# Designs tried in a protein design run: peptides against a protein of PDB entry 3C2G. Part 120

Target 1, 209 residues: chain A of PDB entry 3C2G
Amino acid sequence: IRTFDLLGLLLHDSDAIDGFVRSDGVGAITTVVQYPNNDLIRAGCKLLLQVSDAKALAKTPLENILPFLLRLIEIHPDDEVIYSGTGFLSNVVAHKQHVKDIAIRSNAIFLLHTIISKYPRLDELTDAPKRNRVCEIICNCLRTLNNFLMMWIPTPNGETKTAGPNEKQQVCKFIEIDILKKLMSCLSCEGMDTPGLLELRSTILRSFI

## One batch from the design tools (peptide; made by RFdiffusion4, then SolubleMPNN)

Design b2_p24_2_s3 (from b2_p24_2, 16 letters changed)
Fold by OpenDDE base, seed 5:
Structure b2_p24_2_s3 (fold): chain B 209 residues (1-209), chain A 24 residues (1-24)
Amino acid sequence: as target 1 above (209 residues)
Amino acid sequence: EEEEKLKEIVEILSKSQEPKRYFF
């Protein structure tokens, strides 16, 4: 635990973070968080989030790491773990097609839907810290979904990946009224990634309407 | 039923984000 806190203090610049990732730092963290200690899992996932924007992640094999992280955030009850894990996922899939493909094959779309669905409406959460954390988790999930949807939107150059029937069925879950209401509620939260959520709204409108 | 659902989706997504801002 103290080691992860110390690493988090040392990994304060992009070069240090990139060097850590090139040295299989993400693999090292994921190995340590396999121990059934919630404080260790929380600290490790927080550190994963801190390094999630590293350029070196584009060259890091994530075939074992992503499925493990997805299973962790599926089963772990702690919102701090879910926040860090969904944040890591959102950042790591950005601009990396091969990482998106691994996540999708690991049922990330369905998992993201499940995570959003388990939380109540934001207006029903009276505790401000809890409401904020839930909003951040939902935003991470929705931003990740947008990154997936963008793969299937025709680019001006005519390059479009066609979603398979399974992926289409999973994506259709995000046009459920409850999910859309949660998207709109998150757009109303201060300090959220409003540009990313607006892009998702536009993506949904173009894809389904 | 599908047309009504589509109208509801459009209505939800077209709502202004301004009236219910949560400040944290």
Scores: peptide ipSAE 0.191, ipTM 0.673, DockQ to the pose 0.057
Fold by OpenDDE base, seed 2:
Structure b2_p24_2_s3 (fold): chain B 209 residues (1-209), chain A 24 residues (1-24)
Amino acid sequence: as target 1 above (209 residues)
Amino acid sequence: EEEEKLKEIVEILSKSQEPKRYFF
């Protein structure tokens, strides 16, 4: 645990982070968080989030790492783990088609829906820290979804990837009334990724309605 | 029923949500 905290302090710049990732640091963390210690899992996932924007991740084999992380956030009860894991997922899929493909094949879209669905309405959460953390988790999930949906939006040159039947079936769940209400609730929260959520809202309005 | 659901979806998504400033 203290080792992850120390690593987090040392990984404060992009070059250090990229160096760590190139040295299979993500693989090392994922190996350590396989031990059934919640404090270790929390610390490891927090460190994963810290390095999740690393440019070096584009060259990192994520075929084993990403499915493992998805399974972890599916089953782990700790919101801090879910926050870190969904944040990692959101960042790691950004601008990386091959990572998006791994995530989708690993049922990430359905998992994201499940994660959003398990939380109560934000207005029912009286504890402000808890409410904010839940909002952040939902935002991470919705941002990740937006990153997937962007694959199927026409580019300025008219090129478009067509969503398969499986992807369509998964993404249609995000037009459920409960999910949309949660999207809107997140848009009302101060300090959230409003631009990303607005983009998702626009994407849903254009693509599904 | 589908049309009503779509209308509800549009209504939900079209609501201008002013950021609720939680003044604490």
Scores: peptide ipSAE 0.191, ipTM 0.676, DockQ to the pose 0.055
Fold by OpenDDE base, seed 3:
Structure b2_p24_2_s3 (fold): chain B 209 residues (1-209), chain A 24 residues (1-24)
Amino acid sequence: as target 1 above (209 residues)
Amino acid sequence: EEEEKLKEIVEILSKSQEPKRYFF
């Protein structure tokens, strides 16, 4: 049993996960996955995904971690790494404005578009495991985008952030016909984050059409 | 061209009310 697999078996409860994150566990994993070993990178990114919803991440400095992870998912060819990395990103930005700001400054919106664009249409993928994994990656990217779009929607408390011109230009890429077809294809896949994708569809229809 | 593109976008986003469960 590999060390990361063993850690993944031990980190099943929220208290253990929060304890690991408070002890700079995310920083430790990101240090280890800098080694040029694909099995190690895959295992480390899988463990990052497992701890990505930890409450302790709200108090963890991510200024060095997020840019590194974004670079990793930009260049790495393994769909399992892309899945885990985009999953981590989608969870870590949820309900954390400061993390969203770091991700946006680190070119996350453009990278998410690039990731979605590099995959073929789901109907062109004959291998079911591959198709499902690609669908999950696209879903993670679109869920992250939804989390960014929510910053610019008026809250009941009247606080609205205005998107800058650069952010607007990057977000407009997600209304490309190819991206929208991929969104709709993901909505047809069983076991996907259908509520999040439906919310994104609604947000696009209201804000961009 | 922009109006046709907008119509296509609306058509794409409106087509599936119910997720067709593709049994894979």
Scores: peptide ipSAE 0.193, ipTM 0.672, DockQ to the pose 0.045
Fold by OpenDDE base, seed 4:
Structure b2_p24_2_s3 (fold): chain B 209 residues (1-209), chain A 24 residues (1-24)
Amino acid sequence: as target 1 above (209 residues)
Amino acid sequence: EEEEKLKEIVEILSKSQEPKRYFF
């Protein structure tokens, strides 16, 4: 735990973060958080989130890391872990087609749906810190989803991937009324990534309408 | 039923924001 805290303090600039990632830092964290200690898992996932936008991640093999992380955020009850993990996922898949492919093959779409679905409506959360954290988690999930959906949207000049039948079925879950309401609720939350959520809304409309 | 569902989806997504804003 203290080591992760120290690392978090040392990894305060992009060069340090990138250096850490190039040195298999993400793999190292992933190895350590396999130990069944919630405090360690929390600290490790927080550190993962901190380094999740590193340029070096584009060159990092994630074939083992992503499935592990997805499993972790599937089963772990701590919202801080879910927040950090979904945040990591959302950042790591951004602008990286190969990472998106790994995540999708690892059932990320369904998992994201599950995560969003398990949380109550924001208006049912009276505790402001909890509500805020849940909203952030949902935003992370939705941002990740948007990154996936963009793969299948025809661009005027781009090669579009065709979603397989399984992916289509998984994506169709995100047009469930409950999910859409949660999207809209998040859009109504101050301090959230409203531009990203608006992009997702537009993406959904273009994909399904 | 599918058309009505699509209409509902469009209606939900066409809203600018939910009437209740959450301040955090």
Scores: peptide ipSAE 0.191, ipTM 0.677, DockQ to the pose 0.047

Design b2_p24_2_s4 (from b2_p24_2, 13 letters changed)
Fold by OpenDDE base, seed 4:
Structure b2_p24_2_s4 (fold): chain B 209 residues (1-209), chain A 24 residues (1-24)
Amino acid sequence: as target 1 above (209 residues)
Amino acid sequence: SLEEKLKEIVKILKESEKPKKYSF
């Protein structure tokens, strides 16, 4: 655990992060977090989040990493793990079609819905730190969803991937009133990526209208 | 072992570090 803390301190610039990622640092972390230690898992996922926007991830094989991370998020009730994991997911799928495909095949859409659905409404959370963390998690999920939905929106160039029937059904769950209310609640949270959430709202509407 | 994997991560980080002056 102290090692991960130290590692997090060392990974303070983009070059160090890229170097770490190029040296299979993500794979190393994912191997370590397979041990049944919640503190280790938390620390490892936090470190994953720290490197999740690395440019070098575009060249990193994620076929084994993403399914593992998704499963980790699925089975852990720990908000810090969920936060870090969903943050990693949202960043790693950004602008990487092959990574989006891996995530979708690994049931990421359903998982994201499940995560959002399991959390209470933000207005029911009186503890500000908890509420903020939950909001961040929901935002991470929604940002990830936006990245997925963008694949299926027709581009002016006419190249549109069509979502499969299962993906369509999974995506349709995000227009449920409860999910929409949580999205709107996140828009009302201070310090959130409001432009990103508004973009998601627009993307959702375009996907279902 | 967990320790070996942690050492591996540390090694990867050291290898990734260009000689930057770390101010702690």
Scores: peptide ipSAE 0.075, ipTM 0.601, DockQ to the pose 0.017; fails the geometry check
Fold by OpenDDE base, seed 3:
Structure b2_p24_2_s4 (fold): chain B 209 residues (1-209), chain A 24 residues (1-24)
Amino acid sequence: as target 1 above (209 residues)
Amino acid sequence: SLEEKLKEIVKILKESEKPKKYSF
């Protein structure tokens, strides 16, 4: 645990982060978080989030790492782990079609819906730090969904990938009234990326036209 | 062991911090 705290202090610049990722740092962390120690899991997932936007991830094999992390955030009860894991997911799929494909095949769309559905309405959360953390988790899930949906929007000059029937069915769950209410409630949370949430709303609407 | 894996991570970080030998 003290080692992970020290690690977080050493990975402050993009070059150090890229160097760590190129040296299979993500694989090493993923191995460590398989131990049944909640403090270790929390620290490891936090470190994963810190390196999640590294350019070197585009060349990192994620076929085993990503499904494992998806399973971890599916079953782990700690909001800090869920926050770090969904944050990692949202960043790692950005601008990487092959990573999006791995995530989708690993049932990520359904998982995102499950995570959002597990949390109560934000207006029912009286503790502000807890409410804000839940908002951040929901936003991470929705940002990830946006990244998936953008693959299926026709571009003027490109062959549009079509979502499969299973993906379409899973996406349809996000237009349920309870999910839409949670999306709208996030717009009222302090410090949320309102432009990003509005972009997602527009993407969802375009996906169903 | 867990300790060995943590040592490995520390080693990876130390190796990443090694100054790029600028071949001058």
Scores: peptide ipSAE 0.079, ipTM 0.613, DockQ to the pose 0.015; fails the geometry check
Fold by OpenDDE base, seed 5:
Structure b2_p24_2_s4 (fold): chain B 209 residues (1-209), chain A 24 residues (1-24)
Amino acid sequence: as target 1 above (209 residues)
Amino acid sequence: SLEEKLKEIVKILKESEKPKKYSF
């Protein structure tokens, strides 16, 4: 735990972060968070989130890391772990088709739906910190979904990849009334990435029309 | 350098691996 704190302090700029990632730092964190210690898992996932936008990740093999992280957030009930993990996922898949493919093959679409579904409606949460954290988690999931959907939207100049039948079925679950209500509730939350959520809404509309 | 220190920390983290880790 103290080592993670120190490492977090050292990772203060993009060059340090890239250096850490090039040194297999993500793999090292992934190893550490496999121990049955909640504090260690929280700290490790938080650190993953901190480095999740590193340019060096584009050259990092994630074939073993992503499935592990997805499984971790699937089975771990801790909101902080889920927040950090979904945040990492949303950032790491951005602009990286090969990473999106790994995530999708690892059942990420279904997992995102499961995560959103397990939380109550935001209007039912009276505790502001809890409500905000849940909103952030939902936003992370939806941002990740947006990144997936963008792969299947026809571009004017290119052959569009088509989603497989299983992926299409999983994506269709996000137009369920309960999911849409949660999306709308997030749009009403203060301090949220409203532009990102509006982009997702537009992407969803384009994907299903 | 900072990078060298980070590499050392990463090494320490990897070496701290114990048999009680879980595979997910």
Scores: peptide ipSAE 0.027, ipTM 0.519, DockQ to the pose 0.016
Fold by OpenDDE base, seed 2:
Structure b2_p24_2_s4 (fold): chain B 209 residues (1-209), chain A 24 residues (1-24)
Amino acid sequence: as target 1 above (209 residues)
Amino acid sequence: SLEEKLKEIVKILKESEKPKKYSF
């Protein structure tokens, strides 16, 4: 734990973060969080989140890292791990088509559905810190989904990718009524990226209409 | 071991930092 706190302090600027990523720091963290120590897993995932917007990630092989992280956030019960992991995912797929493809092949869309499904509606959470954390997790999931869906919406120049049958099936699971109700509940949370949620809503509508 | 992997992470971080900022 103290080591990861120190690591977080060392990664204080973009150059240090990029240097860490270029030196396979993400792979190293991923290796450490495979040990059955919840404090270590939490600290490691927090560090992953800190480096998740690094430019160097565009050149980092993620074929082994992403599937592992997806499995971790699927099975781990700790909200802090899920928050950090979904935050990492949302940032790492941004503007990187090859990373989106890896995540999608690893059933990321369905995983996002699963994560949202496991949490109650925000109005059922009386503890403010817990409610805020759950809201942030759902927002991370929605931002990630938006990044995926945007690939299949035609651009003004007419360019678009076509979703495969598996991707379509995963997306269909995401638009279940109970999931949509949970998404709507996030719009009422203070401090939420309301513009991001509205963008996702728009993207969903454009994807299914 | 877990200890060896933690040492590896620390090493990677040391290498990523410009020499002047942190004395480990």
Scores: peptide ipSAE 0.025, ipTM 0.556, DockQ to the pose 0.016; fails the geometry check

Design b2_p24_3_s1 (from b2_p24_3, 15 letters changed)
Fold by OpenDDE base, seed 5:
Structure b2_p24_3_s1 (fold): chain B 209 residues (1-209), chain A 24 residues (1-24)
Amino acid sequence: as target 1 above (209 residues)
Amino acid sequence: FIESVEKEEKERREKQLKELEERS
């Protein structure tokens, strides 16, 4: 625990973060968070989030790391772990087709739907810190979904990847009325990435029309 | 409810760790 806190303090600039990632720091964290200690898991996932936008991640093999993290988020009910893990996922899939493919093969689309579905409506949450954290989690999930959907939108050159039938079916679950209500509730939350949510709305429309 | 689920998951993981330690 204290070691991850110390590492988080030392990894304050992009060069230090890139150095840590090049030294297989992400693999080291994922090894340590296999220990059944909630505080250690929280600290490790938080550190993963801190390094999730590192340039060096483009050269890091995530084939074993990403499925493990997705499974951790699936089975761990802790909001802080889910927040950090979905934030990591959102950042690492951004602009990286290979990482998107790993996540999709690891059932990420279904997991994102499951996470959003498990949380109550934001208007039913009276505790402001809890409501804000849940909103951030939903936003992380939806941003990740946006990154997946963009792969299947035709480019001006007419080239597009085709989603498989299973992926199409899983994506269709996000147009359920309860999911759409949660998306709309996030747009009303203070301090949220409103531009990102509006981009997702546009991406959804382009994916289904 | 969340605290109860966290406790059950912790207990499950602790059991799995013990089973791995006993096999090593």
Scores: peptide ipSAE 0.016, ipTM 0.430, DockQ to the pose 0.018
Fold by OpenDDE base, seed 3:
Structure b2_p24_3_s1 (fold): chain B 209 residues (1-209), chain A 24 residues (1-24)
Amino acid sequence: as target 1 above (209 residues)
Amino acid sequence: FIESVEKEEKERREKQLKELEERS
């Protein structure tokens, strides 16, 4: 725990973060969060989030890392872990086709739906900090979904990757009225990335219409 | 059909995780 806190203090700039990632820092964190200690898991996931936008991640093999993180998010009933983990996922898949493919093969689409479905409607949450955290989690999930959907949108040249039948089926769950209501509720939250959510809405419409 | 696909994907993932755990 203290080691992760200290590391977090040292990783204050992009060069330090890239250096940590190049030294297999993500693998090291992933190893530590396998221990059944909630404080370690929380601290490790927070550190993962902190390094999740590192340029060095483009050269880091994530085949052994992402499945463990996704499993951790699936089984751990902690909003801070879910927040950090979904934040990590949303950042690492951005602009990285190979990472998207790993995540999809690791059942990420289904997991994202499960996470969103697990939380109550934001209007049912009276505690503002809790509501905001839940909104951030949902936004992370939806941003990740947007990154996946973008792979299947035709390019101007008419070329597109086709989603497999399983992926198509899992994606169809996101047009459920409950999911759409949660998306709309996130748009009403203060301090949220409204442009990003609007982009997702546009992507969903382009994917299903 | 949906439930069947979800189950199959889950089982596949669990198998992959187990294989990774055994190698670590």
Scores: peptide ipSAE 0.018, ipTM 0.460, DockQ to the pose 0.024; fails the geometry check
Fold by OpenDDE base, seed 2:
Structure b2_p24_3_s1 (fold): chain B 209 residues (1-209), chain A 24 residues (1-24)
Amino acid sequence: as target 1 above (209 residues)
Amino acid sequence: FIESVEKEEKERREKQLKELEERS
């Protein structure tokens, strides 16, 4: 635990983070968080989030790491783990088609829906720190979804992947009224990327028109 | 989205670094 905290403090610049990732730091964290210790899992997932934007992740094999993380956030009730894990997922799938494919094959779309569905409406949360954390989790899930949906939107260059029938069915769950209400509630949260959430809304609409 | 999260995490890291420096 302390080692991850100290390491997180040292990984303050992009070069250090990238160096850590190139040294299989993500694999090392993943090995450590396999131990059934909640504090260790929290610390490890937090560190994963801290390095999730590293350029070196494009060269890191995520075939074993990503399914493990998805399973971890599926079974772990801890908001901090879910926050860090969904944040990591959101960042690693961004602009990386191969990572998106791994995530989708690992049932990420369904998992994102499950996570969002687990939490109450933000207006029902009176504790501001809890409300903010839940909002962040939902935003991470929705951002990840946006990254998936963008694969299936026609580009000006005419290159479009088609979503499989299973993916389409799973995506359709995100137009449920409760999910849309949660999206709208996130737009009202302070400190949220309102332009990004509006982009997601637009992407969702375009995906179903 | 990514830029916002990256910025927030950067600010968090900068804060943690500052706290470390203040303790040193």
Scores: peptide ipSAE 0.006, ipTM 0.371, DockQ to the pose 0.115
Fold by OpenDDE base, seed 4:
Structure b2_p24_3_s1 (fold): chain B 209 residues (1-209), chain A 24 residues (1-24)
Amino acid sequence: as target 1 above (209 residues)
Amino acid sequence: FIESVEKEEKERREKQLKELEERS
C-alpha cells in the first residue's frame, strides 16, 4: 500500500509515468492486486488510473491485464476500485482499436451495463461524495461505451466494423430507460465531462438510428 | 427512504466484500 502511494507521488509527470509503464509497471501492479486485500487493490487500481493515459501503454500488451482488471471490477464492490478500474479502462481503450477488441472479447460491454445498473439513481444519493463518485463511475462506463460504439458507426470515408450479434444485443441494453436516465442524471452533475456525455448521447443515437 | 436505500446499498457492498474475501 505505502509503496503504491509513494509510486503515485513519484509518477507526477508524463515521462515518469511512461518510464514506469515501459518497465512493466502495469503488469507489476496487476500482479500485486491479485492478493485479496482491499486496501492494496484500491491503491493498485488508483495507480493504474494514474498511468492509464500513458503513451507507453500503446506498446504494452494488455491481453492479460484487461481481462483481469475487468474481472476485478466485476467482483469487487468497492467504489474506489470500480472508479479507478473503469477510469483505467476508459483511458486505455481510447484511440486503440486493439485494446477495444480485447475489452469487448472480455465482456466489457456487459460489465459496463452491469456496473451502471447496480448503482442507484443519482437522485437517490444524498451523500454528495458518494453521489459524485457514482456519477464518475457511470461517466467512465459511458465514455468506454462511447469508444466501443464509435467502432461500429459508419464513417463516410472509412471501413466500419460491424458489431456481432452479441455485441449488438449488449449495446441495446444501454438504451434501456434506466440507463438513459442515469446518463441524463450525469449531465446534471457538476464538474462532469458534459461534452463527453453529449458525445455519447449522439453516438448512441447514431448507433440505433 | 433515501437513507434507507443508501444503507441497503452499503450493507450489500459490505456483504459482497465479505463473500469475496471468504472465497479468496
Scores: peptide ipSAE 0.012, ipTM 0.361, DockQ to the pose 0.021

Design b2_p24_3_s2 (from b2_p24_3, 14 letters changed)
Fold by OpenDDE base, seed 4:
Structure b2_p24_3_s2 (fold): chain B 209 residues (1-209), chain A 24 residues (1-24)
Amino acid sequence: as target 1 above (209 residues)
Amino acid sequence: FIKQVEEEVEKQREKRLKELEERS
C-alpha cells in the first residue's frame, strides 16, 4: 500500500510514467493486486489509473493484464477499484486497436453494460461523493464503449471493421432506456467529461442509423 | 489466485449486502 502511494507520488511527469511502464510497472502492479487485500487492490488500481495514458503502454503486452483487470472490475465491490479500473480501461484502449481487440475478446462490452446496470440511478443517490463517483464510473464505461463503437462506424476513406453478431447484440444493450437515462444523467453532473459523453451520444446514433 | 480474489470479493459483497439489509 505505502509503496504504491509513494510510487504514485513519484510519477508526476510523462517521462517518469513512461519509464515505469517500460520497466513493466503495469505487470508489477497487476501481480501485486493479485493478493486478496482490498487496500492493496485499491492502491494498485489507483496507480494503474495514474499510468493509464502512458505512451509506453502501446508497447506493453496487455493480453494477460487486461483480462485480469476486467475480471477484477467485474467482481470487486469497491467503487474506488471500479473507478480506477474502468478509468484504466478507457485510457488504455484509446487509440490502440490491438488493445480494443483484447478487451472485446475478453467480453468487455458486456462487462461495461453490467457495471453501468448495477449502479442505481444518479437521482437516487443522495450522497454527493457517492453520486459523483458513480457518475465517473459510468462515464469511464461509456467512454470505453465509445472507443469500441468508433471501430465500426463507416468512414468515407477507411476500411471499417464489421462488428460480429455477438458484439452487435451486446452493443444494442446500450440503447436500453435505462442506459440512455444514465448517460443523460451523467451529462447533467458537474465536472464530468461532457464533450466525451456528447461524442458517445453521437457515436451511438451513428452506430444505429 | 483468481479464485481467492473471487472468494474475498464475495465475502465483501455478502458483508455489504448485510449492511444494506440492516439499513433497510
Scores: peptide ipSAE 0.007, ipTM 0.373, DockQ to the pose 0.019; fails the geometry check
Fold by OpenDDE base, seed 2:
Structure b2_p24_3_s2 (fold): chain B 209 residues (1-209), chain A 24 residues (1-24)
Amino acid sequence: as target 1 above (209 residues)
Amino acid sequence: FIKQVEEEVEKQREKRLKELEERS
């Protein structure tokens, strides 16, 4: 725990973060969070989130890391872990086709739906900190979904990958009314990535219309 | 893809209609 806190305090600049990632820092964190200690898991996932936008992650083998993280966020009860893990996922898949492919093969689309589905409607949450955290988790999931959907949108000049039949079926679950309501609820939350959510809405519309 | 979405939307519409009918 203290080591992760210390690392978090040292990793303030992009070069230091990239250096940490190049030194297999993500693998090291992933190894430590395999221990059944919730405080370690929380601290480790928070640190993962902090380094999740590092350019060096494009060169990091995530084949073993991502499936582990996906399993962790599937089963872990702590919203802080889920927040950090989904945040990491959303950032790490961004602009990285190979990482998207790993995540999708690891059933990430279905997992995102599961995570969004397990939380109540934001309007039912009276505790503002909890509501905001849940909103952030949902936003992270939806942002990750957007990153996946963008692969399958025809571009005027590019060979678009076609989603497989299973992926299409899993994506179709996100147009369920309850998911759409949660998306709309997130748009109404203060401090949320409204542009990102609007982009997702546009992507959904373009994918389904 | 559009056809599958249309089918799922229609399925959800039918489900909602049934739920409304059961409540009335």
Scores: peptide ipSAE 0.012, ipTM 0.337, DockQ to the pose 0.016
Fold by OpenDDE base, seed 1:
Structure b2_p24_3_s2 (fold): chain B 209 residues (1-209), chain A 24 residues (1-24)
Amino acid sequence: as target 1 above (209 residues)
Amino acid sequence: FIKQVEEEVEKQREKRLKELEERS
């Protein structure tokens, strides 16, 4: 715990973060978060979030790390772990086709739906800190979904992939009325990336037209 | 369906803008 907190304080610049990632820091954290200690898991996942935008991650093998993280955020009851893990996922898949492919093969699309479905509507949450954290989790999931959907939308200068039948079926679950209501409720939350949510809306609409 | 989604998104956006105006 204390070591991860100290590491988080030291990893304040991009060069230090990249150095940590190049030294298999993500693998080291992943090893530590396998211990049945929720405080260690929370601290480790928070550190993962802090390094999740590192350029060095493009050269890091994630084939073993990403499936483990996906399983962790599937089963772990702590919203702080889910927040950090979904934040890591959303950042690590950004602009990295090979990481998107690993995530999708690891059933990430379905997992994102599961996570969003786990939480009540934001309007049903009276506790503001809890509501905000849940909103952030949903936003992380939706941002990750956007990163996946963007692969299948024709862009003037982009390589378009075709979604497989399973991926299409899993994506169709996100147009369920309850999921859409949760997306819409996130737009009313304070401090949320409203432009990002609007982009996702546009992406979803374009994916189903 | 698309129109309903767009209308609800806009409604949530307008609600958020009003909440921000009331706090300023």
Scores: peptide ipSAE 0.000, ipTM 0.293, DockQ to the pose 0.039
Fold by OpenDDE base, seed 3:
Structure b2_p24_3_s2 (fold): chain B 209 residues (1-209), chain A 24 residues (1-24)
Amino acid sequence: as target 1 above (209 residues)
Amino acid sequence: FIKQVEEEVEKQREKRLKELEERS
């Protein structure tokens, strides 16, 4: 715990973060969060979120890291862990095709649906901090989904990657009325990335029409 | 402190590499 707190204080600039990532810092964190200690898991996932936009991650092998993180955020009860983990996922897949492929092979699309589905509607949450945290988690999931869907949108030259049959089936779950209502509820939350959610809405429409 | 963390990270990396080699 104290080590992660100290590391978080030292990782205050992009160069330090890139240095940490190049030194297999992400692998070190994922080793430590395998211990059955919720405080360590929480601190480790928070640190993962802090380094999740590092340029050095493009050269980091994530084949063993991502499947573990996905399993962790599937089962862990703490919203702070889920927030940090989904935040890490959304950032790490951005602009990295090989990372998207690892995540998809690791059943990430279905997991995103599972995470969104387990939370109540935002209008049922009276506690503003809890509501905002849940909204942020849903937004992280939806941003990750957007990054996946963009792979299957035709380019101006008419070329596109084709989603597999399983991926198509899993993506179809996101047009369920419950999921769409949660998306719309997130758009109504103050301080959220409304432009990103509107982009997802556009991407969904382009993927299904 | 940074040096000690780097040394421990490298030790864990080497351990994981060895475990991967043993499984191949």
Scores: peptide ipSAE 0.008, ipTM 0.317, DockQ to the pose 0.020

